Peptides against a protein of PDB entry 5VJI. Designs and how they scored, part 65

Target 1, 62 residues: chain A of PDB entry 5VJI
Amino acid sequence: NTLVVLHKSGLLEITLKTKELIRQNQATQAELDQLKEQTQMFIEATKSRAPQAWAKLQASLT

## One batch from the design tools (peptide; made by RFdiffusion4, then SolubleMPNN)

Design b2_p27_7_s2 (from b2_p27_7, 16 letters changed)
Fold by OpenDDE base, seed 1:
Structure b2_p27_7_s2 (fold): chain B 62 residues (1-62), chain A 27 residues (1-27)
Amino acid sequence: as target 1 above (62 residues)
Amino acid sequence: NKKALEEVKKILEETQKLLKQNQEALA
């Protein structure tokens, strides 16, 4: 069957490893997206110098 | 404190730029 062919060709191992790498990449990307958002809030807080902007930043970090 | 905050702002802006570049390279 197809599964046996994939195993014998070595493609099954590659496929499973690729799926794991995709999962890890997605987790890392989520962390990067969070950092990007926090960075933007920090930049805005420094620009506005308004207490509410710093409060929003603090809330995002906790 | 003002100069320190401006330096941090600069670093964060550069970091944000690099993150966008890396994301575009992966797209």
Scores: peptide ipSAE 0.020, ipTM 0.463, DockQ to the pose 0.015
Fold by OpenDDE base, seed 5:
Parts: sequence; structure tokens; C-alpha cells
Structure b2_p27_7_s2 (fold): chain B 62 residues (1-62), chain A 27 residues (1-27)
Amino acid sequence: as target 1 above (62 residues)
Amino acid sequence: NKKALEEVKKILEETQKLLKQNQEALA
């Protein structure tokens, strides 16, 4: 059947590995997005020099 | 402290730029 052919050709393994890499990439992207947001909050805190902005940043890091 | 904060701000802005570039490359 088709599954047997995919397995024997090695394509199944490649497909599964690709799916896993996509998943890992998505997880890494989420972490990057979080860092991006934290970076923005830090920038805003330095601009405003207001205690509220620093408090917001601190809350995001805890 | 003011100059130091401005330097940190500059670094963070550059970091943010790099993150956006990485996102665009992966999209």
C-alpha cells in the first residue's frame, strides 16, 4: 500500500522530521516574539523614565 | 546614567530590528 511505499522510500521519515522541525521553529518563534515584546517595554521604560513603565517591564520578566 | 541608558536603548533597538529580520526570513 501507499504507506509501505512511503516508508521504504524514506520519504515518511523525512516528512515526519520536517513536521518536527516546523514545530520547533514555531516554538522558537514564540520565544523570539516574547523577547521582542520585552525589548519594546525596556525601550519604552528608558524613554519615559516613569516608574510605571519600569514596573510593567519588571512584571513581564517575573 | 543617562548616556548609559541611551546606549542600552540603542542596543535594544538594534536587537529588535534583528528579531524582525529573523521573523521575515522564517515567514
Scores: peptide ipSAE 0.021, ipTM 0.468, DockQ to the pose 0.014
Fold by OpenDDE base, seed 3:
Structure b2_p27_7_s2 (fold): chain B 62 residues (1-62), chain A 27 residues (1-27)
Amino acid sequence: as target 1 above (62 residues)
Amino acid sequence: NKKALEEVKKILEETQKLLKQNQEALA
């Protein structure tokens, strides 16, 4: 059957490894997106130059 | 502190640029 052929050819192992790599890539991309968003928030806080903005930011990080 | 904040802003903007470039490279 197809599963036996995939296993014997080594394609099953490659497929499983590829799936894991895709998962890891997605997780890393999510972290990058989060860091990008956080960076933007910090930039905006620095632009405001208002103590209240920094207080709110500190509260969001706790 | 204004000067210090401007320097931090500059660093963060550069970081944001680098993150964007990395994302584009992976796309």
Scores: peptide ipSAE 0.022, ipTM 0.471, DockQ to the pose 0.014
Fold by OpenDDE base, seed 2:
Structure b2_p27_7_s2 (fold): chain B 62 residues (1-62), chain A 27 residues (1-27)
Amino acid sequence: as target 1 above (62 residues)
Amino acid sequence: NKKALEEVKKILEETQKLLKQNQEALA
């Protein structure tokens, strides 16, 4: 069957590895996006004289 | 604010680390 052919040809291993790499990429990107958001909140806090902006940043870092 | 700057430094360093890891995963 197709599964046996994929396994013997090595394509199954490649497919599974690719899926894992995509998963890792997505997880890393999610963390990166979070840090980018936190950095943006810092930038906004530095531009603002409002204590609320700093409180918001602090809450995001905890 | 020294504390705030240290937190940003930490965020930037972690961001760089994650970028490197992401690139390594694609290599």
Scores: peptide ipSAE 0.021, ipTM 0.459, DockQ to the pose 0.016

Design b2_p27_7_s4 (from b2_p27_7, 18 letters changed)
Fold by OpenDDE base, seed 1:
Structure b2_p27_7_s4 (fold): chain B 62 residues (1-62), chain A 27 residues (1-27)
Amino acid sequence: as target 1 above (62 residues)
Amino acid sequence: NEEVLKKVEEIKKKTEEELKKNQEALK
């Protein structure tokens, strides 16, 4: 049975771990992208002194 | 990753052995 062979070889464990790492990496990347966007909005808010820029930043944090 | 490659080679070998056994059982 191929599945039994995969399990006994340890490749199943590696495959499952790799899938989990990919999932975690994607989640972390999404959080990082959000943080980058929030950082950019913060920079714009500090430069412009415009209430709209602060409103955009506030909306991104909710 | 060398460890992954070794495990893939091991699986390949075991799968080939299984295939051979299955072919023999069908004859």
Scores: peptide ipSAE 0.075, ipTM 0.685, DockQ to the pose 0.031
Fold by OpenDDE base, seed 5:
Structure b2_p27_7_s4 (fold): chain B 62 residues (1-62), chain A 27 residues (1-27)
Amino acid sequence: as target 1 above (62 residues)
Amino acid sequence: NEEVLKKVEEIKKKTEEELKKNQEALK
């Protein structure tokens, strides 16, 4: 049984751990991208005298 | 990476052995 061989070799554990690390990296990247976007909206709001830029920033922080 | 490669080689060998046994059982 290939699955039993995978398990006994420890390759299954390594594969599962690798998949989890990839998932965590993707989640962290998504959070980083969100923070970058929020930072950009903040910079635009500080440069703009328009209340609409602050409204967009506020909406992104909720 | 080296440890992973060794484990992959090990499982490859075991899988090939299982495949051989299965082929013999189907004859």
Scores: peptide ipSAE 0.074, ipTM 0.676, DockQ to the pose 0.032
Fold by OpenDDE base, seed 3:
Structure b2_p27_7_s4 (fold): chain B 62 residues (1-62), chain A 27 residues (1-27)
Amino acid sequence: as target 1 above (62 residues)
Amino acid sequence: NEEVLKKVEEIKKKTEEELKKNQEALK
């Protein structure tokens, strides 16, 4: 049975772990992208004296 | 990667053995 062979070889465990790591990496990447966007809004808010830029930043943090 | 490759080689060998057995059983 191929599934039994997969299990006994340890490849099933590796495959399942790899899928979980990919999922976690995607989640972490999304958090990094969000932080990157927030950082950009912060930079724009610091360069601009416009209250609208600060309002956008504040809205992004809530 | 080396560990994964070794495991893939192991499963390949076992799968080939199973396939051979199945082919013999069909004869």
Scores: peptide ipSAE 0.076, ipTM 0.685, DockQ to the pose 0.031
Fold by OpenDDE base, seed 4:
Structure b2_p27_7_s4 (fold): chain B 62 residues (1-62), chain A 27 residues (1-27)
Amino acid sequence: as target 1 above (62 residues)
Amino acid sequence: NEEVLKKVEEIKKKTEEELKKNQEALK
């Protein structure tokens, strides 16, 4: 049985751990992308001095 | 990565053995 072989080889454990690491990496990447976007909006707000740019930034922080 | 590759090779070998056994059982 392939599943039994997978389990006994330890490849199942590696596969499950790899899937969990991918999930965690994706979650961390999403947080980084959000922070990058917020940082960019902050930079644009400081450069433009436009109220709408600050409003966009404020909305992103809520 | 090397450990993963070794385990993949191991499971490949075991799977091939099971396949051979199943083919022999059908004869």
Scores: peptide ipSAE 0.075, ipTM 0.679, DockQ to the pose 0.032

Design b2_p27_8_s1 (from b2_p27_8, 20 letters changed)
Fold by OpenDDE base, seed 1:
Structure b2_p27_8_s1 (fold): chain B 62 residues (1-62), chain A 27 residues (1-27)
Amino acid sequence: as target 1 above (62 residues)
Amino acid sequence: SIQEELEKLKELLRKLEKEKEEIEKKV
Protein backbone atom coordinates (compact mmCIF):
# COMPACT_ATOMS: atom_id res chain seq x y z
CA ASN B 1 0.00 0.00 0.00
CA THR B 2 0.94 3.67 -0.22
CA LEU B 3 2.07 3.84 3.40
CA VAL B 4 4.46 0.91 2.94
CA VAL B 5 5.85 2.50 -0.21
CA LEU B 6 6.37 5.83 1.55
CA HIS B 7 8.10 4.08 4.42
CA LYS B 8 10.35 1.90 2.26
CA SER B 9 11.28 4.79 -0.03
CA GLY B 10 12.35 6.86 2.97
CA LEU B 11 10.03 9.67 1.94
CA LEU B 12 7.97 9.41 5.12
CA GLU B 13 11.09 9.71 7.25
CA ILE B 14 12.36 12.65 5.19
CA THR B 15 9.01 14.40 5.48
CA LEU B 16 8.79 13.96 9.22
CA LYS B 17 12.45 14.88 9.70
CA THR B 18 12.01 18.01 7.60
CA LYS B 19 9.02 19.08 9.69
CA GLU B 20 11.02 18.46 12.86
CA LEU B 21 13.98 20.45 11.50
CA ILE B 22 11.66 23.35 10.76
CA ARG B 23 10.39 23.18 14.33
CA GLN B 24 13.93 23.04 15.71
CA ASN B 25 15.00 25.93 13.51
CA GLN B 26 12.13 28.02 14.82
CA ALA B 27 13.02 27.15 18.40
CA THR B 28 16.69 27.99 17.83
CA GLN B 29 15.73 31.27 16.20
CA ALA B 30 13.58 32.17 19.19
CA GLU B 31 16.46 31.41 21.56
CA LEU B 32 18.79 33.48 19.40
CA ASP B 33 16.37 36.40 19.42
CA GLN B 34 16.11 36.15 23.20
CA LEU B 35 19.90 36.11 23.51
CA LYS B 36 20.18 39.14 21.26
CA GLU B 37 17.68 41.01 23.41
CA GLN B 38 19.47 40.01 26.60
CA THR B 39 22.78 41.13 25.09
CA GLN B 40 21.29 44.51 24.26
CA MET B 41 19.96 44.91 27.80
CA PHE B 42 23.38 43.93 29.14
CA ILE B 43 25.07 46.57 26.99
CA GLU B 44 22.58 49.18 28.15
CA ALA B 45 23.01 48.17 31.78
CA THR B 46 26.81 48.48 31.54
CA LYS B 47 26.53 51.91 29.93
CA SER B 48 23.96 53.45 32.25
CA ARG B 49 25.06 51.85 35.54
CA ALA B 50 21.47 52.53 36.61
CA PRO B 51 19.79 50.03 38.94
CA GLN B 52 16.68 49.93 36.77
CA ALA B 53 18.70 48.80 33.75
CA TRP B 54 20.17 45.93 35.74
CA ALA B 55 16.73 45.09 37.09
CA LYS B 56 15.42 44.94 33.53
CA LEU B 57 18.25 42.62 32.55
CA GLN B 58 17.62 40.40 35.56
CA ALA B 59 13.95 40.20 34.70
CA SER B 60 14.84 39.11 31.16
CA LEU B 61 16.88 36.20 32.52
CA THR B 62 13.98 34.77 34.50
CA SER A 1 -1.96 33.46 19.35
CA ILE A 2 1.14 32.53 17.37
CA GLN A 3 2.59 30.93 20.49
CA GLU A 4 -0.47 28.75 20.95
CA GLU A 5 -0.34 27.72 17.30
CA LEU A 6 3.33 26.82 17.63
CA GLU A 7 2.61 24.72 20.70
CA LYS A 8 -0.16 22.92 18.82
CA LEU A 9 2.21 22.30 15.92
CA LYS A 10 4.85 20.92 18.28
CA GLU A 11 2.31 18.58 19.78
CA LEU A 12 1.19 17.42 16.35
CA LEU A 13 4.80 16.75 15.38
CA ARG A 14 5.30 14.75 18.55
CA LYS A 15 2.25 12.66 17.72
CA LEU A 16 3.42 12.12 14.15
CA GLU A 17 6.81 10.98 15.43
CA LYS A 18 5.10 8.43 17.65
CA GLU A 19 2.95 7.29 14.75
CA LYS A 20 6.11 6.89 12.66
CA GLU A 21 7.63 4.68 15.34
CA GLU A 22 4.51 2.52 15.41
CA ILE A 23 4.55 2.26 11.63
CA GLU A 24 8.20 1.20 11.74
CA LYS A 25 7.27 -1.60 14.13
CA LYS A 26 4.61 -2.88 11.75
CA VAL A 27 6.49 -2.57 8.48
Scores: peptide ipSAE 0.027, ipTM 0.472, DockQ to the pose 0.085
Fold by OpenDDE base, seed 3:
Structure b2_p27_8_s1 (fold): chain B 62 residues (1-62), chain A 27 residues (1-27)
Amino acid sequence: as target 1 above (62 residues)
Amino acid sequence: SIQEELEKLKELLRKLEKEKEEIEKKV
């Protein structure tokens, strides 16, 4: 069957590894996006010096 | 937190690796 052919050719392993790498890349990108947002909140907090801005930043780190 | 999310990601990865191994064994 197709699955046996994919396994014997090595393409199954490559496919599964590639899918996992794509997933990891997407997860890492999401973490980077979160860090960028936190950085922006930090910049805003430093500019305003308002306790509310610091509270918002602190909440984002949880 | 970012650290909690990272730990969740590591656990998910571990599960996926086990599933991959089981799929390969069934072939």
Scores: peptide ipSAE 0.026, ipTM 0.434, DockQ to the pose 0.061; fails the geometry check
Fold by OpenDDE base, seed 5:
Structure b2_p27_8_s1 (fold): chain B 62 residues (1-62), chain A 27 residues (1-27)
Amino acid sequence: as target 1 above (62 residues)
Amino acid sequence: SIQEELEKLKELLRKLEKEKEEIEKKV
C-alpha cells in the first residue's frame, strides 16, 4: 500500500519532519512577534510620561 | 537584552526556514 511505500522510501519521515518544522517555525514567529510588540510598548513608554503606557508594558511582561 | 533576544529569534526563524526549504527540495 501507499503508506508502506512512503515509509520505505523515507518520504513519510520527511513529511512528518516538515510538519514539525512548520509548527516550530510558527511558534518561533509568534514569540518574535510578541517580542516586537513588547519592544514597541517599551519605546512608547519611554517617550510618554503617561503612567498608562508603563502599566500596559508591565502587564505584557507578567 | 531585548535586542539580543530578538536577533536570536530571527536567526532561529532563518534556520528553520532554511531547513524547511531543504526538505522541500528533497520531496
Scores: peptide ipSAE 0.023, ipTM 0.433, DockQ to the pose 0.065
Fold by OpenDDE base, seed 2:
Structure b2_p27_8_s1 (fold): chain B 62 residues (1-62), chain A 27 residues (1-27)
Amino acid sequence: as target 1 above (62 residues)
Amino acid sequence: SIQEELEKLKELLRKLEKEKEEIEKKV
């Protein structure tokens, strides 16, 4: 059947690996986006005398 | 053909791995 052909050709393995790489890429991108957000909060905290900005930054790091 | 699809998918994997590496360098 089609599944057996895909398995024997290696296409199934490559397909599954592709899906895993997409997942890992998305996870890494999410970490990057989180760091960017934390950086923005840090910039805002440094520009503000309001303790709320620092509290928001601290909350994001926990 | 299955062979053509395999080659296309291998190229896609290479591109995804490269993109992943670039993101990791920025984190």
Scores: peptide ipSAE 0.028, ipTM 0.478, DockQ to the pose 0.079

Design b2_p27_8_s2 (from b2_p27_8, 18 letters changed)
Fold by OpenDDE base, seed 4:
Structure b2_p27_8_s2 (fold): chain B 62 residues (1-62), chain A 27 residues (1-27)
Amino acid sequence: as target 1 above (62 residues)
Amino acid sequence: EIDEILEKLKELLRELEKKAEEIRKEV
C-alpha cells in the first residue's frame, strides 16, 4: 500500500518533519511579531509622557 | 500547502503501484 511505500522510502518521515518545521516556523514568527509589537509599544512609551502608554506596555507583558 | 504535496505524492505512488501490478501480471 502507498503508506508502506512512503514509510520505506523515507518520504513519510521527511513529510512529517517538514510539517513540524513549518509549525515551528509559524510559532517563531508569531513570537517575533509579538516582540516587534512590544518593542513598538516600548518606543512609544519612551517618546510619550503619557502614563497610559506605559500602562499599555505593562499590560502586554503580563 | 504541504498536505497538497503529500496528497499528490500519494496519488503518484498509487499510479506507480498500479503499473507495478500490471507488470507483475505479465510475468
Scores: peptide ipSAE 0.043, ipTM 0.626, DockQ to the pose 0.081
Fold by OpenDDE base, seed 2:
Structure b2_p27_8_s2 (fold): chain B 62 residues (1-62), chain A 27 residues (1-27)
Amino acid sequence: as target 1 above (62 residues)
Amino acid sequence: EIDEILEKLKELLRELEKKAEEIRKEV
């Protein structure tokens, strides 16, 4: 059984750990993308002086 | 890929700091 061989060799643990690291990386990437977007909305709000731009920023922070 | 995002974020933060300083000088 291939699964038994993978388990006994420790490769299953490595595979599962690698998968978890990929998941964590994706989560961190999503947080960075969100922060980037919020920063852009803040910059745009400061430029436009339009209440709607501040409303968009406020909505993104909730 | 993450490094590119981090560099872009740093750039945006520098732009934000510049704008904050401009606002501070006008007040």
Scores: peptide ipSAE 0.019, ipTM 0.361, DockQ to the pose 0.035
Fold by OpenDDE base, seed 3:
Structure b2_p27_8_s2 (fold): chain B 62 residues (1-62), chain A 27 residues (1-27)
Amino acid sequence: as target 1 above (62 residues)
Amino acid sequence: EIDEILEKLKELLRELEKKAEEIRKEV
């Protein structure tokens, strides 16, 4: 049974752990990308006295 | 990419199991 061989060799554990680490990395990257976008909106809001720039930032925080 | 690697690894293990069974039958 291939699954039993994978389990006994430790390769199943390594594979599953690697998949989980990739998933976590992708989630962290998505959070980082969101933070980068929020930072850009904050910079734009500080440069502009326009209420619309602050409204856009506020909407991004929801 | 990991899923493809896993499938290739599973296939290689199936082929290895098949060869091991053939050797076992010859003994």
Scores: peptide ipSAE 0.043, ipTM 0.628, DockQ to the pose 0.080
Fold by OpenDDE base, seed 5:
Structure b2_p27_8_s2 (fold): chain B 62 residues (1-62), chain A 27 residues (1-27)
Amino acid sequence: as target 1 above (62 residues)
Amino acid sequence: EIDEILEKLKELLRELEKKAEEIRKEV
């Protein structure tokens, strides 16, 4: 049984772990992108006297 | 991408098992 051989060799675990690491990396990248966006909104709010820039930032933090 | 690697690995194992079975039948 190829699945049994793959399991016993440890290669199945490595493959599945690699898939999970890629998934986690994608999730972390999404969080990082969100933080970058929030940082940009903060920078824009500090440069603007317009209350809508702060309102937009506040909305992004909810 | 990784799924393709996994499938290729499974294919190689199937081929190896086939060859091993052929050897076992000759013994």
Scores: peptide ipSAE 0.043, ipTM 0.632, DockQ to the pose 0.076

Design b2_p27_8_s3 (from b2_p27_8, 19 letters changed)
Fold by OpenDDE base, seed 3:
Structure b2_p27_8_s3 (fold): chain B 62 residues (1-62), chain A 27 residues (1-27)
Amino acid sequence: as target 1 above (62 residues)
Amino acid sequence: DIEKILEKLKELLRELEEEAERIREEV
């Protein structure tokens, strides 16, 4: 079967490792995007000095 | 892009499996 051929060729290991690396990359990218958003809210809060901008930032950190 | 490559690889493997089954049925 194809699974046995993939295992014997080493392609199964490569495929599984690649899938895991993609998953980790996606998770790390999501964390970076969240950090970028939080950074933007912090910059906006600092510029505006508006209580609403600080409240929005605080809500994003919870 | 890597995900698309993996999807294409899976499709090719499926096609090869179907072809291998056809060959086995003919023997």
Scores: peptide ipSAE 0.033, ipTM 0.552, DockQ to the pose 0.128
Fold by OpenDDE base, seed 4:
Structure b2_p27_8_s3 (fold): chain B 62 residues (1-62), chain A 27 residues (1-27)
Amino acid sequence: as target 1 above (62 residues)
Amino acid sequence: DIEKILEKLKELLRELEEEAERIREEV
């Protein structure tokens, strides 16, 4: 069967590893997007004298 | 791009399996 051929050729291992790398890349991208958002809130809080911007930043870090 | 490559690979494997079934039915 195709699954046995894929296993014997090593292509199954490569496919499974590639799927895992895609998942890890998606997780890392989500963390990067979150860090980017937190960085923007930090920049806004430093530019703004408004206590609400600092409260929003603090809420994002907890 | 990698996801598209994986989808293309899955399609090729499906086509290969269908061809293998045709060969088995002819024997």
Scores: peptide ipSAE 0.033, ipTM 0.545, DockQ to the pose 0.134
Fold by OpenDDE base, seed 5:
Structure b2_p27_8_s3 (fold): chain B 62 residues (1-62), chain A 27 residues (1-27)
Amino acid sequence: as target 1 above (62 residues)
Amino acid sequence: DIEKILEKLKELLRELEEEAERIREEV
């Protein structure tokens, strides 16, 4: 049974762990992208006297 | 790309299982 051989060799564990690490990396990347967007909105709000830029930033933080 | 490596690994395992089944059916 190939699955048994994979389990005994440790390759199954490595494969499953790697798959989980990819998933976690994707989640962390999404959080980072959100932070980058919020940072950009902050920069725009600081450069603008327009209240809508601050309102947009506030909405992104809720 | 690690995802492509994992995909290729899964494919190789499938091929190995199919080959093992062919051998079992011949015995």
Scores: peptide ipSAE 0.033, ipTM 0.553, DockQ to the pose 0.126
Fold by OpenDDE base, seed 2:
Structure b2_p27_8_s3 (fold): chain B 62 residues (1-62), chain A 27 residues (1-27)
Amino acid sequence: as target 1 above (62 residues)
Amino acid sequence: DIEKILEKLKELLRELEEEAERIREEV
């Protein structure tokens, strides 16, 4: 049974762990990208003094 | 060679874990 061989070799555990690490990395990267975007909107809001830029920032935080 | 494949996968896991940690430190 190929699954038993993969399990006994540790390759199944490595494969499943790799998939989980890829998923976690992608989720963390998405959070980082959102924070970078929010930071940019904050910088733009502070520079423009325009109510619309602050409204855009507030909408991104909901 | 199954042993060589396992070594490569272990290295890949380490690299992915280190990259995930770097991203977490930036947030």
Scores: peptide ipSAE 0.031, ipTM 0.491, DockQ to the pose 0.057

Design b2_p27_8_s4 (from b2_p27_8, 20 letters changed)
Fold by OpenDDE base, seed 1:
Parts: C-alpha cells; structure tokens; sequence
Structure b2_p27_8_s4 (fold): chain B 62 residues (1-62), chain A 27 residues (1-27)
C-alpha cells in the first residue's frame, strides 16, 4: 500500500522530520514575536515616560 | 489571539507527528 511505499522510501521519515522542524520553527517564531512586542513596549515606555506604557510592558512580562 | 492560534497549531502538529510516528512503527 501507499503507506508501506512511503515508509520504505524514507519519505515518511522526511515528512515527520519536516513537520517537527515546522513545529520548532513556529515555536521559535512565536517567542521572537513576543520578544519583539516586549521590545516595542519598552521603546514606547522610554519615549513617553507615561505610566500606562510601563503598565503595558509590565503586563507583557508577567 | 494570535498566540492562542499558534499554540493550537503547534499542538495539532505535535498530535499529527505522534500519529504519524505511531503509524511508522506499526508498518
């Protein structure tokens, strides 16, 4: 059957590895995006010196 | 939120990987 062919050809292993790499990439990207957001909040807090901006930053870190 | 969507997507990928690996071990 098709599954046996995929397994024996090594394509199934490649597919599994690719899926795991995609998952890891997405996890890393999410962490990066969060860091970027936190950095932006920090920049805004330093620019405005407004308590609200610092409150937003604090909320993002907790 | 986008974070929740990403979390769900990661979980789906994990589940798919687990099922595919199970299939690989059974074949």
Amino acid sequence: as target 1 above (62 residues)
Amino acid sequence: SIDEILKKLKELLRKLEEEAEKIRREV
Scores: peptide ipSAE 0.030, ipTM 0.495, DockQ to the pose 0.086
Fold by OpenDDE base, seed 5:
Structure b2_p27_8_s4 (fold): chain B 62 residues (1-62), chain A 27 residues (1-27)
Amino acid sequence: as target 1 above (62 residues)
Amino acid sequence: SIDEILKKLKELLRKLEEEAEKIRREV
């Protein structure tokens, strides 16, 4: 069948690997977004005398 | 949108993966 042909040709492996790469890319993007958020909170905390900004940053690091 | 395309792609790949597992178990 067609699926067996895809398997033997290596295209199935490539397809499945592509799926995994997409997943990994999404996970990495989530980590980057988190870092960006933490960075922004840090910048805001440094600009403010308000303890709330530091508390918010601390909460994000837990 | 890109998000919708990715969602559809992942769903298709999921289905393909299920069939791939059937083949692997039979080998």
Scores: peptide ipSAE 0.030, ipTM 0.550, DockQ to the pose 0.113
Fold by OpenDDE base, seed 4:
Structure b2_p27_8_s4 (fold): chain B 62 residues (1-62), chain A 27 residues (1-27)
Amino acid sequence: as target 1 above (62 residues)
Amino acid sequence: SIDEILKKLKELLRKLEEEAEKIRREV
């Protein structure tokens, strides 16, 4: 069957490994995006003397 | 960019999966 052929050819292992690498990359990218957002909130909080901006930042860190 | 490479790779995998599904349905 096709699954056996994919397994024996090594393509199954490559495919599964690739899928895992993609997943890890997506997770890392999500963490990076979160950090970028937190950085932006920090910048906004420093520029604004409004307590709401600091409250928003604090909420994001909990 | 790395993102573009990953996008292309995902597309290739999708195509491979589609072809595999076609083969499975023919067996």
Scores: peptide ipSAE 0.027, ipTM 0.485, DockQ to the pose 0.431
Fold by OpenDDE base, seed 3:
Structure b2_p27_8_s4 (fold): chain B 62 residues (1-62), chain A 27 residues (1-27)
Amino acid sequence: as target 1 above (62 residues)
Amino acid sequence: SIDEILKKLKELLRKLEEEAEKIRREV
């Protein structure tokens, strides 16, 4: 069957490895995006005297 | 406090670095 052919050719292993790498990359990117957002909130909080900016940052860290 | 925020950000950076190293080892 097709699955057996894919396995024997090595394509299945490559496909599964590629999918896992994509997943890991996406997870790391999500963490990076979160950090970038938190950094931006910190920058805005330092520029603003608005208590809500600090509250927003605190909420993002909890 | 600002110190607490900075501590949390540094911890996040550490975690990201660990994950990046893990990915590099798996490739």
Scores: peptide ipSAE 0.025, ipTM 0.454, DockQ to the pose 0.026

## One batch from the design tools (peptide; made by RFdiffusion4, then SolubleMPNN)

Design b2_p28_1_s1 (from b2_p28_1, 16 letters changed)
Fold by OpenDDE base, seed 4:
Structure b2_p28_1_s1 (fold): chain B 62 residues (1-62), chain A 28 residues (1-28)
Amino acid sequence: as target 1 above (62 residues)
Amino acid sequence: SLQKEIEKLKELLREAEEEAERILKELE
């Protein structure tokens, strides 16, 4: 089957390594997206001066 | 022979895979 062929050729190792890199990239991207969202909420809070905006920011930091 | 050619191709594939693994490691 395809899995046996990939293993015997050595491509399976590369495939698994690539999958791990993708996983790590996705995890880092998620953290970055969270930081971006928090930054946006901070910007909105500073602009609006509204308590609701600050409450939203505070909730995001917990 | 065909068998010898197949073995040569397998060796080339192995070398390419080792290089690819090194590149992937550098990208980590």
Scores: peptide ipSAE 0.039, ipTM 0.494, DockQ to the pose 0.030
Fold by OpenDDE base, seed 2:
Structure b2_p28_1_s1 (fold): chain B 62 residues (1-62), chain A 28 residues (1-28)
Amino acid sequence: as target 1 above (62 residues)
Amino acid sequence: SLQKEIEKLKELLREAEEEAERILKELE
């Protein structure tokens, strides 16, 4: 069957490894996006005299 | 009997479904 052929050819291992790498890449990208947002909040807080900007940053870090 | 054969076929179908589910989970 198709699954046996994929296993014997090595394509199953490659496919599973590729899927895992895609998953890890997506997780890393999500963390990076969160860091970018937090960095922007930090920049805005440093430019602002309003306590609300710091409160917003603090909420994002919890 | 016909009843026993039906029950055997139902069991084989269940086992095949469980095996298919295991294969799908391994591919996730």
Scores: peptide ipSAE 0.026, ipTM 0.374, DockQ to the pose 0.018
Fold by OpenDDE base, seed 5:
Structure b2_p28_1_s1 (fold): chain B 62 residues (1-62), chain A 28 residues (1-28)
Amino acid sequence: as target 1 above (62 residues)
Amino acid sequence: SLQKEIEKLKELLREAEEEAERILKELE
């Protein structure tokens, strides 16, 4: 039985843990990218007196 | 022959890998 072999060898646990870590990494990266985008919008809002820049930032925070 | 036996083992390994992939997909 392939499943039994994978379990006994420890490869099943390692593989499942690796997949979970990849998933978590992807989620964290998405949050980081969102923060980077918000930071950029904040920078643009501070540099420009254009109200639309602040509106974009506010929309991103909702 | 030894060559024929090696090919059989390679095929068995391929089948086992495909089965493992199916199992992993079901566990997602």
Scores: peptide ipSAE 0.038, ipTM 0.502, DockQ to the pose 0.035
Fold by OpenDDE base, seed 1:
Structure b2_p28_1_s1 (fold): chain B 62 residues (1-62), chain A 28 residues (1-28)
Amino acid sequence: as target 1 above (62 residues)
Amino acid sequence: SLQKEIEKLKELLREAEEEAERILKELE
């Protein structure tokens, strides 16, 4: 059947690995986006010297 | 008719794709 052929050809492994890589990439991107946001909050905190800005940053790190 | 045959083939293709997706999801 198609699955057997796909398996024997190695394409199944490639497909599964590719899907996993996509998932990992998405997860990494999410972490990167979070880091970017945290960095921005850090920048704002350093500029404002306002406790509120630091509180926001601290909340983001929890 | 040819139109009906095409529709059947499209449906079969859709079903095969859904099954393949389920299999791949299970194997992940």
Scores: peptide ipSAE 0.029, ipTM 0.459, DockQ to the pose 0.033

